# Designs tried in a protein design run: peptides against a protein of PDB entry 3LCN. Part 3

Target 1, 96 residues: chain A of PDB entry 3LCN
Amino acid sequence: QYTENLKVIVAEKLAGIPNFNEDIKYVAEYIVLLIVNGGTVESVVDELASLFDSVSRDTLANVVQTAFFALEALQQGESAENIVSKIRMMNAQSLG

## One batch from the design tools (peptide; aimed at target 1 V27 Y30 N37 L51)

Design b2_p22_7 (made by RFdiffusion4; failed a check: near_copy:native)
Pose (drawn by RFdiffusion4):
Formats: sequence, C-alpha cells, structure tokens
Structure b2_p22_7 (pose): chain A 96 residues (1-96), chain P 22 residues (1-22)
Amino acid sequence: as target 1 above (96 residues)
Amino acid sequence: SERLELLLEKIEELKEKLEENE
C-alpha cells in the first residue's frame, strides 16, 4: 500500500505553502482519503477550496496534482524518500 | 478551531466510506 507514504509526501508539499496556518497532518490525511475514495483533481481541489478560502485555486490544484503524480511514481517503484527530496527542492526553490 | 473540527468530521466520514467499500 502507498497510503502512508502518500500522506508524508502531501504533508511535505503542504509545508511549502507560505502563511498556510493549518494542521498539516490532518489536511494531508484528508487529501489522501479523497484520492483513495476515487476523487479526481477537480473534485479534490473543489473540496479543498471550500475549506481553505485564503489559498488560490492554482496553489491548491498544485498540491493535489503533486499527490496524483506522487502516487503514480510510487506505483512505478520510486521511493517515497526520493519523492520527498524533490518536493523539498521545489519548496525551497534551490538545488542546495 | 471550527475549521479543524469540520475537517476531522470529514476524515471520519471518508474512513467509514472506505470501510464499506472494502
């Protein structure tokens, strides 16, 4: 199963949203459960937009799309650690 | 907060739906 790994990956992505004052672990769990229960990028983004009005739609879509791409990479055999490393890099905008 | 309580309720509803699907 990939659910536990996907939660950690989504949490790392959420940590990169500036001034996102929310309980990251619970938001990540919510996102992962919506995807596991058959959600699409649109349906998950729409659910998140009603909950988190301060965050732009494009930012939310970016988080959700990352979750779907990460689930595919896990199914393709990429380690969760490597995926988290790429997200950290994207969040920091640095190769360092 | 109210937002967190709402989020936790929605998580529990999704867990129950997932158990039914299994």

Design b2_p22_7_s1 (made by RFdiffusion4, then SolubleMPNN; from b2_p22_7, 8 letters changed; failed a check: near_copy:native)
Amino acid sequence: SSKLEELKKKIEELKKKLKEKE

Design b2_p22_7_s2 (made by RFdiffusion4, then SolubleMPNN; from b2_p22_7, 7 letters changed; failed a check: near_copy:native)
Amino acid sequence: SEKLEKLKKKIEELKKKLEEKK

Design b2_p22_7_s3 (made by RFdiffusion4, then SolubleMPNN; from b2_p22_7, 8 letters changed; failed a check: near_copy:native)
Amino acid sequence: SSKLEELKKKIEELKKKLEEKK

Design b2_p22_7_s4 (made by RFdiffusion4, then SolubleMPNN; from b2_p22_7, 8 letters changed; failed a check: near_copy:native)
Amino acid sequence: SEKLEKLKKKIEELKEELEKKK

Design b2_p22_8 (made by RFdiffusion4)
Pose (drawn by RFdiffusion4):
Structure b2_p22_8 (pose): chain A 96 residues (1-96), chain P 22 residues (1-22)
Amino acid sequence: as target 1 above (96 residues)
Amino acid sequence: SAEQKKRIEELKAYFLKRKAEK
């Protein structure tokens, strides 16, 4: 199963949204459950937009798309640690 | 599953309560 890994990956992505004052663990769990229960990028983004009005649609779509891409990479055998490392790099915008 | 659906509902109710408080 990839659910526990995907939650950690989504939480790391959420940590990169500036001024996102929310309980990251719970938001990550919510996103992961919506995807596991058959959600699409659109349906998940729409659900998040109603809950988090301050965040632009493109930012939310970016989070959700990352969740779908990460689930595919996990199914392709990529380790969760490596995926988290790429997200940290994207969040910091630095190779360092 | 049924439990997952219940959990989604609980989390959504938690986020809506927080939004109302703000």

## One batch from the design tools (peptide; aimed at target 1 D23 Y30 L34)

Design b2_p23_1_s1 (made by RFdiffusion4, then SolubleMPNN; failed a check: near_copy:native; its pose is not in this set)
Amino acid sequence: VDEEKLKELKEKIEELKEELEKK

Design b2_p23_1_s2 (made by RFdiffusion4, then SolubleMPNN; failed a check: near_copy:native; its pose is not in this set)
Amino acid sequence: VDEEKLKKLKEKIEELKKKLAEK

Design b2_p23_1_s3 (made by RFdiffusion4, then SolubleMPNN; failed a check: near_copy:native; its pose is not in this set)
Amino acid sequence: IDEEKLKKLKEKIEELKEELKKK

Design b2_p23_1_s4 (made by RFdiffusion4, then SolubleMPNN; failed a check: near_copy:native; its pose is not in this set)
Amino acid sequence: VDKEKLEKLKKKIEELKEKLKKK

Design b2_p23_2_s1 (made by RFdiffusion4, then SolubleMPNN; failed a check: near_copy:native; its pose is not in this set)
Amino acid sequence: KREELEKKIKELKEKIEKERKLK

Design b2_p23_2_s2 (made by RFdiffusion4, then SolubleMPNN; failed a check: near_copy:native; its pose is not in this set)
Amino acid sequence: MKEELQKKIEELKKKIKEERAKK

Design b2_p23_2_s3 (made by RFdiffusion4, then SolubleMPNN; failed a check: near_copy:native; its pose is not in this set)
Amino acid sequence: SMEELQKKIKELKEKIKEEKAKK

Design b2_p23_2_s4 (made by RFdiffusion4, then SolubleMPNN; failed a check: near_copy:native; its pose is not in this set)
Amino acid sequence: MKEELEKKIKELKEKIKEEREKK

Design b2_p23_3_s1 (made by RFdiffusion4, then SolubleMPNN; failed a check: near_copy:native; its pose is not in this set)
Amino acid sequence: SEELKKKIEELRKKIEERRRKKE

Design b2_p23_3_s2 (made by RFdiffusion4, then SolubleMPNN; failed a check: near_copy:native; its pose is not in this set)
Amino acid sequence: SSELEKKIKELKKKIEEEREKKK

Design b2_p23_4 (made by RFdiffusion4)
Pose (drawn by RFdiffusion4):
Structure b2_p23_4 (pose): chain A 96 residues (1-96), chain P 23 residues (1-23)
Amino acid sequence: as target 1 above (96 residues)
Amino acid sequence: TKEERLALLKEKIAELKEELEEK
């Protein structure tokens, strides 16, 4: 199963949203459950937009799309640690 | 408020878990 890894991956992505003052672990769990229960990028983004009005739609879509891409990479055998490392790099905008 | 939104979010998580158990 990939659910526990995907939660950690989504949490790392959420940590990169500036001034996002929310309980990251619970938001991550919510996003992962919506995807596991058959959600699409649109349906998950729409659900998040009603909950988090301060965050732009494009930012939310970016988080959800990362969740779907990461689930595919996990199914393709990429380690969760490597996926988290790429997200950290994207969040920091640095190769360092 | 933030506390109300977190409580709502936990309720929605519980509903999604019940739905997944039924499937």

Design b2_p23_4_s1 (made by RFdiffusion4, then SolubleMPNN; from b2_p23_4, 9 letters changed; failed a check: near_copy:native)
Amino acid sequence: SMEEKLKKLKEKIEELKKKLKEK

Design b2_p23_4_s2 (made by RFdiffusion4, then SolubleMPNN; from b2_p23_4, 8 letters changed; failed a check: near_copy:native)
Amino acid sequence: SKEEKLKELKEKIEELKKKLKEK

Design b2_p23_4_s4 (made by RFdiffusion4, then SolubleMPNN; from b2_p23_4, 7 letters changed; failed a check: near_copy:native)
Amino acid sequence: SNEEKLKLLKEKIKELKEELKKK

Design b2_p23_5_s2 (made by RFdiffusion4, then SolubleMPNN; failed a check: near_copy:native; its pose is not in this set)
Amino acid sequence: DREELEKRIEELREKIEKRRAER

Design b2_p23_5_s3 (made by RFdiffusion4, then SolubleMPNN; failed a check: near_copy:native; its pose is not in this set)
Amino acid sequence: MMEELKKKIEELKKKIEEERKKK

Design b2_p23_7_s1 (made by RFdiffusion4, then SolubleMPNN; failed a check: near_copy:native; its pose is not in this set)
Amino acid sequence: SSMNKKKLEELKKKIEELKKKLK

Design b2_p23_7_s3 (made by RFdiffusion4, then SolubleMPNN; failed a check: near_copy:native; its pose is not in this set)
Amino acid sequence: SEELKKKKEELKKKIEELKEKLA

Design b2_p23_7_s4 (made by RFdiffusion4, then SolubleMPNN; failed a check: near_copy:native; its pose is not in this set)
Amino acid sequence: SKENEEKLKKLKEKIEELKKKLE

Design b2_p23_8 (made by RFdiffusion4)
Pose (drawn by RFdiffusion4):
Structure b2_p23_8 (pose): chain A 96 residues (1-96), chain P 23 residues (1-23)
Amino acid sequence: as target 1 above (96 residues)
Amino acid sequence: NAERLTLLKEKIAELKEKLEENE
């Protein structure tokens, strides 16, 4: 199963949203459950937009799309650690 | 936000119950 790994990956992505003052672990769990229960990028983004009005739609879509891409990479055999490393790099905008 | 967190936990519980029924 990939659910536990996907939660950690989504939490790392959420940590990169500036001034996102929310419980990251619960938001990640919510997103992962929506996807596991058959959600699409749109349906998950719409659910998040009603909950988090301060965050732009494009930012939320970016988080959800990352979750779907990461699930595919896990199914393709990429380690969760490597995926987290790429997200950290994207969040920091640095090769360092 | 405390109210949003409470609502979010309720939505998580509902999704877990739906997932158990689907299994």

Design b2_p23_8_s1 (made by RFdiffusion4, then SolubleMPNN; from b2_p23_8, 10 letters changed; failed a check: near_copy:native)
Amino acid sequence: SMSKLEKLKEKIEELKKKLKEKE

Design b2_p23_8_s2 (made by RFdiffusion4, then SolubleMPNN; from b2_p23_8, 10 letters changed; failed a check: near_copy:native)
Amino acid sequence: SKEKLEELKKKIKELKEKLEKKK

Design b2_p23_8_s3 (made by RFdiffusion4, then SolubleMPNN; from b2_p23_8, 12 letters changed; failed a check: near_copy:native)
Amino acid sequence: SEEKKKELEKKIEELKKKLEEKK

Design b2_p23_8_s4 (made by RFdiffusion4, then SolubleMPNN; from b2_p23_8, 11 letters changed; failed a check: near_copy:native)
Amino acid sequence: SSEKKKLLEEKIKELKEELKKKE

## One batch from the design tools (peptide; aimed at target 1 E22 V27 E47 L51)

Design b2_p24_1_s1 (made by RFdiffusion4, then SolubleMPNN; failed a check: near_copy:native; its pose is not in this set)
Amino acid sequence: SAMEEERKKKLEEIKKKIEELKKK

Design b2_p24_1_s3 (made by RFdiffusion4, then SolubleMPNN; failed a check: near_copy:native; its pose is not in this set)
Amino acid sequence: SSEEKKREEKLEKIKKKIEELKSK

Design b2_p24_2_s1 (made by RFdiffusion4, then SolubleMPNN; failed a check: near_copy:native; its pose is not in this set)
Amino acid sequence: SKEEREKKLEELKKKFLERREAEK

Design b2_p24_3 (made by RFdiffusion4)
Pose (drawn by RFdiffusion4):
Structure b2_p24_3 (pose): chain A 96 residues (1-96), chain P 24 residues (1-24)
Amino acid sequence: as target 1 above (96 residues)
Amino acid sequence: SAKEERLALLKEKIAELKEKLAEN
């Protein structure tokens, strides 16, 4: 199963949103459960937009799309650690 | 506060999604 790994990956992505003052672990869990229960990028983004009005739609879509891409990479055998490393790099905008 | 109310709501939605997944 990939659910536990996907939660850690989604939390790392959420940590990169500036001034996102929310409980990251619960938001991650919520996003992962919506995807596991058959959600699409649109339906998950719409649900998040009603909950988090301060964050732009494009930012939310970016988080959700990352969750779907990461689930595909896990199914393709990529380790969760490597996926988290790429997200950290994207969040910091640095190769360092 | 509005943040505490949103977190409570989010926990309720998580519980509902877990129950739906257990029924599938």

Design b2_p24_3_s1 (made by RFdiffusion4, then SolubleMPNN; from b2_p24_3, 8 letters changed; failed a check: near_copy:native)
Amino acid sequence: SSMEEKLKKLKEKIEELKKKLAEK

Design b2_p24_3_s2 (made by RFdiffusion4, then SolubleMPNN; from b2_p24_3, 10 letters changed; failed a check: near_copy:native)
Amino acid sequence: SENEKKLEELKKKIEELKKKLAEK

Design b2_p24_3_s4 (made by RFdiffusion4, then SolubleMPNN; from b2_p24_3, 12 letters changed; failed a check: near_copy:native)
Amino acid sequence: SKMEEKKKKLEEKIKELKEELEKK

Design b2_p24_5_s2 (made by RFdiffusion4, then SolubleMPNN; its pose is not in this set)
Fold by OpenDDE base, seed 4:
Structure b2_p24_5_s2 (fold): chain B 96 residues (1-96), chain A 24 residues (1-24)
Amino acid sequence: as target 1 above (96 residues)
Amino acid sequence: SAALEKKIEELKKKLKEEVEKKKQ
């Protein structure tokens, strides 16, 4: 039920990764579908790590954990817009 | 669902192909 909003949120998070040259929307969709299909933080990270060896496992874990936290936030009533804004700000303040 | 699993595999395949293409 929060699938589409979560895709937008995850895409925003992925956009903050430097030198990430993959299709952001496709990767975001992949992550979200893995989650709604019963994936865990660890299992989703494993899938991503198998595909994107140019991105550190820590970075991938940060993305996936953010997705799970965002899903919980949505379920608690926080708007997608607010979550995206927070992530955008975090991306801007990130040290890489 | 079967449809969801098929879509996941489709995306994985595409992403894998794109990664390999960029490495070469």
Scores: peptide ipSAE 0.629, ipTM 0.922, DockQ to the pose 0.945
OpenDDE base, seeds 1, 2, 3, 5: peptide ipSAE 0.613, 0.628, 0.625, 0.612; ipTM 0.918, 0.922, 0.921, 0.918

Design b2_p24_6 (made by RFdiffusion4; failed a check: near_copy:native)
Pose (drawn by RFdiffusion4):
Parts: C-alpha cells; structure tokens; sequence
Structure b2_p24_6 (pose): chain A 96 residues (1-96), chain P 24 residues (1-24)
C-alpha cells in the first residue's frame, strides 16, 4: 500500500505553502482519503477550495497534482524518500 | 475560525474512512 507514504509526501508539499496556517497532517490525510476514494484533480481541488479560501486555486491544484504524480511514481517503484527530496527541493527553490 | 475548520475537517475524514471501510 502507498497510503502512508503518500500522506508524508503530501504533508511535505503543504509545508511549502507560505502563510498556510493549518494542521498539515490532517489536511494531508484528507487529501489522500479523497484520492483513495476515487477523487479526481478537479473534485479534490474543489473540495479543498471550499475549505481553504485564502489559498489560490492554482496553488491548491498544484498540491493535488503533486499527490497524483507521487502516487504514480510510488507505483512505478520510486522510493517515498526520493519523492520527498524532490518536493523539498521544489519548496526551497534550491539545488542545495 | 481555524478551530471550527479543523473540527469540520476531522469529521469529514471520519466520513471518508467509513465510506472506504464499506467499499472494502
């Protein structure tokens, strides 16, 4: 199963949203459950937009799309640690 | 407002867990 790994990956992505003052672990769990229950990028983004009005739609879509891409990479055998490392790099905008 | 949103979010998580258990 990939659910536990995907939660950690989503949480790392959420940690990169500036001034996102929410409980990251619960938002990540919510997103992962929506995807596991058959959600699409659109349906998950729409659900998140009603909950988090301060965050732009493009930012939310970016988080959800990352979750779908990460699930595919896990199914393709990429380790969760490597996926988290790429997200940290994207969040920091630095090769360092 | 943040506390109310978090409580709502926890409730929605439990509903999704119940739905997933029924599907399994």
Amino acid sequence: as target 1 above (96 residues)
Amino acid sequence: AEAERLALLKEKIEELKEKLAENE

Design b2_p24_6_s1 (made by RFdiffusion4, then SolubleMPNN; from b2_p24_6, 8 letters changed; failed a check: near_copy:native)
Amino acid sequence: SMEEKLKKLKEKIEELKEKLKEKE

Design b2_p24_6_s2 (made by RFdiffusion4, then SolubleMPNN; from b2_p24_6, 11 letters changed; failed a check: near_copy:native)
Amino acid sequence: SMEEKKKKLEEKIEELKKKLEEKE

Design b2_p24_6_s3 (made by RFdiffusion4, then SolubleMPNN; from b2_p24_6, 11 letters changed; failed a check: near_copy:native)
Amino acid sequence: SMEEKLEELKKKIEELKEELKKKE

Design b2_p24_6_s4 (made by RFdiffusion4, then SolubleMPNN; from b2_p24_6, 11 letters changed; failed a check: near_copy:native)
Amino acid sequence: MSKEKKEKLKKKIEELKKKLKEKE

Design b2_p24_8_s3 (made by RFdiffusion4, then SolubleMPNN; failed a check: near_copy:native; its pose is not in this set)
Amino acid sequence: MVTKEQLDEALKKFLKKLEEEKEK

## One batch from the design tools (peptide; aimed at target 1 L34 E47; failed a check: near_copy:native)

Design b2_p25_2_s1 (made by RFdiffusion4, then SolubleMPNN; its pose is not in this set)
Amino acid sequence: SLLEELEKKKIIEKIRKEFLEKLKK

Design b2_p25_4 (made by RFdiffusion4)
Pose (drawn by RFdiffusion4):
Structure b2_p25_4 (pose): chain A 96 residues (1-96), chain P 25 residues (1-25)
Amino acid sequence: as target 1 above (96 residues)
Amino acid sequence: SETEERLELLKEKIEELKEKLAENE
């Protein structure tokens, strides 16, 4: 199963949104459950947009798309640690 | 206050999704 890994990956992505003052763990869980229950990028983004009005649609879509891409990479055998490392790099915008 | 209310709503939505997933399994 990939659910526990995907939650950690989504939480790392959410940590990179500036001034996102929310309980990251619970938002991550919510996102993962929506995807596991058959959500699409659109349906998950629409649900998030109603909950989090301060965040632009493109930012929310970016988080959700990352969740779908990460689930595919996990199914392709990529370790969760490596996926988290790429997200940290994207969040910091630095190779360092 | 709005953040507390959104968190409570979010937790309720998570429980609903867990119940739906348990029924599907």

Design b2_p25_4_s1 (made by RFdiffusion4, then SolubleMPNN; from b2_p25_4, 11 letters changed)
Amino acid sequence: MEKEKKKEELKKKIEELKKKLEEKK

Design b2_p25_4_s2 (made by RFdiffusion4, then SolubleMPNN; from b2_p25_4, 9 letters changed)
Amino acid sequence: EEKKKKLELLKKKIEELKEKLKKKE

Design b2_p25_4_s4 (made by RFdiffusion4, then SolubleMPNN; from b2_p25_4, 11 letters changed)
Amino acid sequence: SSLEEKKKKLKEKIEELKKKLEKKK

Design b2_p25_6 (made by RFdiffusion4)
Pose (drawn by RFdiffusion4):
Structure b2_p25_6 (pose): chain A 96 residues (1-96), chain P 25 residues (1-25)
Amino acid sequence: as target 1 above (96 residues)
Amino acid sequence: SAEQEARLALLKEKIEELKEELAEK
């Protein structure tokens, strides 16, 4: 199963949203459950937009799309640690 | 803030609903 890994990956992505003052672990769980229960990028983004009005749609779509791409990479055998590393790099915008 | 506490409580409720829906499948 990939659910526990996907929650950690989504939480790392959420940590990169500036001034996102929310409980990251619960938002991540929510997002992962919506995907596991058959959600699409649109349906998950729409649900998140009603909950988090301060965050732009493009930012929310970016988080959800990352979740779907990460689930595919996990199914393709990429380790969760490597996926988290790439997200940290994207969040920091640095190769360092 | 109070608005953020209310949103968190709603979010936890929605998570439990989604867990129940997944358990039925």

Design b2_p25_6_s1 (made by RFdiffusion4, then SolubleMPNN; from b2_p25_6, 10 letters changed)
Amino acid sequence: SKENKEKLEKLKKKIEELKEELKKK

Design b2_p25_6_s2 (made by RFdiffusion4, then SolubleMPNN; from b2_p25_6, 9 letters changed)
Amino acid sequence: SSELKKKLEELKKKIEELKKELAEK

Design b2_p25_6_s3 (made by RFdiffusion4, then SolubleMPNN; from b2_p25_6, 10 letters changed)
Amino acid sequence: SKENEEKLKELKKKIEELKKELEKK

Design b2_p25_7_s1 (made by RFdiffusion4, then SolubleMPNN; its pose is not in this set)
Amino acid sequence: SSLQKKIEELRKKIKEERERKKEEE

Design b2_p25_7_s3 (made by RFdiffusion4, then SolubleMPNN; its pose is not in this set)
Amino acid sequence: SELEKKIEELKKKIKEEREKKKELE

Design b2_p25_8 (made by RFdiffusion4)
Pose (drawn by RFdiffusion4):
Structure b2_p25_8 (pose): chain A 96 residues (1-96), chain P 25 residues (1-25)
Amino acid sequence: as target 1 above (96 residues)
Amino acid sequence: SEKEERLELLKEKIEELKEKLEEQE
């Protein structure tokens, strides 16, 4: 199963949203459950937009799309640690 | 506060999704 890894991956992505003052663990769990229960990028983004009105739609779509891409990479055998490392890099905008 | 209310709402929605997932299994 990939659910536990995907939660950690989504939480790392959420940590990169500036001034996102929410319980990251619970938001990640919510996102992962929506996807596991058959959600699409649109349906998940729409659900998040009603909950988090301060965050732009493009930012939310970016988080959800990352979750779908990461699930595919996990199914393709990429380690969760490597995926988290790429997200950290994207969040910091640095090769360092 | 609005943040506390949103967190409790989010926890409720998580429990509903867990119950739906148990039924599908």

Design b2_p25_8_s1 (made by RFdiffusion4, then SolubleMPNN; from b2_p25_8, 10 letters changed)
Amino acid sequence: SSMEKKLEELKKKIEELKEELEKKK

Design b2_p25_8_s2 (made by RFdiffusion4, then SolubleMPNN; from b2_p25_8, 10 letters changed)
Amino acid sequence: SSMEEKLKKLKEKIEELKKELEKKK

Design b2_p25_8_s3 (made by RFdiffusion4, then SolubleMPNN; from b2_p25_8, 7 letters changed)
Amino acid sequence: SSMEEKLELLKKKIEELKEKLKKKE

Design b2_p25_8_s4 (made by RFdiffusion4, then SolubleMPNN; from b2_p25_8, 9 letters changed)
Amino acid sequence: SSKEEKLKKLKEKIEKLKEELKLKE

## One batch from the design tools (peptide; aimed at target 1 E22; failed a check: near_copy:native)

Design b2_p26_1_s3 (made by RFdiffusion4, then SolubleMPNN; its pose is not in this set)
Amino acid sequence: SIKYPESYNEEKKEKIKKKIEELKKL

Design b2_p26_1_s4 (made by RFdiffusion4, then SolubleMPNN; its pose is not in this set)
Amino acid sequence: SIKYPKSYNEEKKKLIEKKIEELKSL

Design b2_p26_2 (made by RFdiffusion4)
Pose (drawn by RFdiffusion4):
Structure b2_p26_2 (pose): chain A 96 residues (1-96), chain P 26 residues (1-26)
Amino acid sequence: as target 1 above (96 residues)
Amino acid sequence: SAQEERLALLKEKIEELKEKLEENEE
């Protein structure tokens, strides 16, 4: 199963949203459960937009799309650690 | 506060999704 790994990956992505003052672990769990229960990018983004009105739609879509891409990479055998490393790099905008 | 109320709502929605997932697995 990939659910536990995906929650860690989503949490790392959420940590990169500036001034996102929310409980990251619960938001990640919510997002992962919506995808596991058959959600699409749109349906998950719409659910998140009603909950988090301060965050732009494009930012939310970016988080959800990352979750779907990461689930595919896990199914393709990429380690969760490597995926997290790429997200940290994207969040920091630095090769360092 | 509005943030505490949003967190409580979010936890309720998580439980509902867990119950739906359990039923689908059965």

Design b2_p26_2_s1 (made by RFdiffusion4, then SolubleMPNN; from b2_p26_2, 13 letters changed)
Amino acid sequence: SHMAKKKEELKKKIEELKKKLEEKKK

Design b2_p26_2_s2 (made by RFdiffusion4, then SolubleMPNN; from b2_p26_2, 10 letters changed)
Amino acid sequence: SSMEKKLEELKKKIEELKEKLKKKEE

Design b2_p26_2_s3 (made by RFdiffusion4, then SolubleMPNN; from b2_p26_2, 9 letters changed)
Amino acid sequence: SSMEEKLKLLKKKIEELKEKLKKKLE

Design b2_p26_2_s4 (made by RFdiffusion4, then SolubleMPNN; from b2_p26_2, 12 letters changed)
Amino acid sequence: SHMEELKKKLEEKIEELKKKLKEKLS

Design b2_p26_4_s4 (made by RFdiffusion4, then SolubleMPNN; its pose is not in this set)
Amino acid sequence: SLKERIEELREKIKKEREKKKEEELK

Design b2_p26_5 (made by RFdiffusion4)
Pose (drawn by RFdiffusion4):
Structure b2_p26_5 (pose): chain A 96 residues (1-96), chain P 26 residues (1-26)
Amino acid sequence: as target 1 above (96 residues)
Amino acid sequence: SEERLELLKEKIEELKEKLEEEEEEE
């Protein structure tokens, strides 16, 4: 199963949203459950937009799309640690 | 933010219950 790994990956992505003052672990769990229960990028983004009005739609779509891409990479055998490393790099905008 | 967190926990619980029922049907 990939659910536990996907939660950690989504939480790392959420940590990169500036001034996102929310309980990251619960938001990640919510996103992952929506996807596991058959959600699409649109349906998950729409659900998140009603909950988090301060965050732009493009930012939310970016989080959800990352979750779908990461689930595919996990199914393709990429380790969760490597995926988290890429997300940290994207969040920091630095090769360092 | 506190009320949204409680609402979010309720939505998580509903999603867990739905997933459990779908797994029992399979």

Design b2_p26_5_s1 (made by RFdiffusion4, then SolubleMPNN; from b2_p26_5, 8 letters changed)
Amino acid sequence: MEEKLKELKEKIEELKKKLKEEEELK

Design b2_p26_5_s2 (made by RFdiffusion4, then SolubleMPNN; from b2_p26_5, 9 letters changed)
Amino acid sequence: MKEKLEKLKKKIEELKEKLKKKEELE

Design b2_p26_5_s3 (made by RFdiffusion4, then SolubleMPNN; from b2_p26_5, 10 letters changed)
Amino acid sequence: MEKKLEELKKKIEELKEELKKKELEE

Design b2_p26_5_s4 (made by RFdiffusion4, then SolubleMPNN; from b2_p26_5, 10 letters changed)
Amino acid sequence: MEEKKKKLEKKIEELKEKLKKKEEEE

Design b2_p26_6 (made by RFdiffusion4)
Pose (drawn by RFdiffusion4):
Structure b2_p26_6 (pose): chain A 96 residues (1-96), chain P 26 residues (1-26)
Amino acid sequence: as target 1 above (96 residues)
Amino acid sequence: EEEEREERLELLKEKIEELKEKLEEN
């Protein structure tokens, strides 16, 4: 199963949203459950937009799309640690 | 703003429990 890994991956992505003052672990869990229950990028983004009005649609879509791409990479055998490392890099915008 | 975040968190936990029940029924 990939659910526990995907939660950690989504949480790392959410940590990169500036001034996102929410409980990251619960938002990650919510997102992962919507995807596991058959959600699409659109349906998950629409659900998030009603909950989090301060965040632009493109930022939310970016988080959800990362969740779908990460689930595919996990199914393709990529380790969760490597995926988290790429997200950290994207969040920091640095190769360092 | 703090109270709004507390209310959104409570709502979010409720939605998580509903999704868990739906997943158990599938």

Design b2_p26_6_s1 (made by RFdiffusion4, then SolubleMPNN; from b2_p26_6, 9 letters changed)
Amino acid sequence: MEEERRKKLEELKKKIEELKEELEKK

Design b2_p26_6_s2 (made by RFdiffusion4, then SolubleMPNN; from b2_p26_6, 9 letters changed)
Amino acid sequence: SMAEREEKLKKLKEKIEELKKKLKEK

Design b2_p26_6_s4 (made by RFdiffusion4, then SolubleMPNN; from b2_p26_6, 8 letters changed)
Amino acid sequence: SAKEREEKLKKLKEKIEELKKKLEEK

Design b2_p26_8_s1 (made by RFdiffusion4, then SolubleMPNN; its pose is not in this set)
Amino acid sequence: SSMEEKRKKKLEELKEKLKKKREEKE

Design b2_p26_8_s2 (made by RFdiffusion4, then SolubleMPNN; its pose is not in this set)
Amino acid sequence: SSEEKERQKKLEELKKKLKEKREEKK

Design b2_p26_8_s3 (made by RFdiffusion4, then SolubleMPNN; its pose is not in this set)
Amino acid sequence: SSAEKERQERLEELKEKLKKKREEKE

Design b2_p26_8_s4 (made by RFdiffusion4, then SolubleMPNN; its pose is not in this set)
Amino acid sequence: SSMKKKREEELEKLKKKLEEKRKEKE

## One batch from the design tools (peptide; aimed at target 1 E29 L33 N37; failed a check: near_copy:native)

Design b2_p27_1_s1 (made by RFdiffusion4, then SolubleMPNN; its pose is not in this set)
Amino acid sequence: SSLEEKIEKLRKKIEEERKKKEKEEEE

Design b2_p27_1_s2 (made by RFdiffusion4, then SolubleMPNN; its pose is not in this set)
Amino acid sequence: SELEKKIEELKKKIKEEREKQKKKAEE

Design b2_p27_1_s3 (made by RFdiffusion4, then SolubleMPNN; its pose is not in this set)
Amino acid sequence: SSLEKKIEELREKIKKEVEEKKKKELE

Design b2_p27_1_s4 (made by RFdiffusion4, then SolubleMPNN; its pose is not in this set)
Amino acid sequence: SELEEKIKELKKKIEEKRAKQKAEEEA

Design b2_p27_2 (made by RFdiffusion4)
Pose (drawn by RFdiffusion4):
Structure b2_p27_2 (pose): chain A 96 residues (1-96), chain P 27 residues (1-27)
Amino acid sequence: as target 1 above (96 residues)
Amino acid sequence: EEEEREERLELLKEKIEELKEKLEEQE
């Protein structure tokens, strides 16, 4: 199963949203459950937009799309640690 | 603003429980 890994990956992505003052672990769980229950990028983004009005649609779509791409990479055998490392790099915008 | 965040968190926990119950029924 990939659910536990995907929650950690989504939480790392959420940590990169500036001034996102929310309980990251619960938001990540919510996103992962919506995807596991058959959600699409659109349906998950729409659900998040009603909950988090301060965040732009493009930012929310970016988080959800990352969740779908990460699930595919996990199914393709990429380790969760490597996926988290790429997200950290994207969040920091640095190769360092 | 703090109160609104507390209310959204409780709503979010409720929505998580509903999704867990739906997933158990599908299994």

Design b2_p27_2_s1 (made by RFdiffusion4, then SolubleMPNN; from b2_p27_2, 13 letters changed)
Amino acid sequence: SAAEVAEKKKKLEEKIEELKKKLEEKK

Design b2_p27_2_s4 (made by RFdiffusion4, then SolubleMPNN; from b2_p27_2, 8 letters changed)
Amino acid sequence: SSKEREEKLKKLKEKIEELKEELEEKE

Design b2_p27_3_s1 (made by RFdiffusion4, then SolubleMPNN; its pose is not in this set)
Amino acid sequence: MEEEKKERLEKLEELRKKFEEKRKERE

Design b2_p27_4_s1 (made by RFdiffusion4, then SolubleMPNN; its pose is not in this set)
Amino acid sequence: MSKEERLKLIKEKIKELKKKLEEKEKE

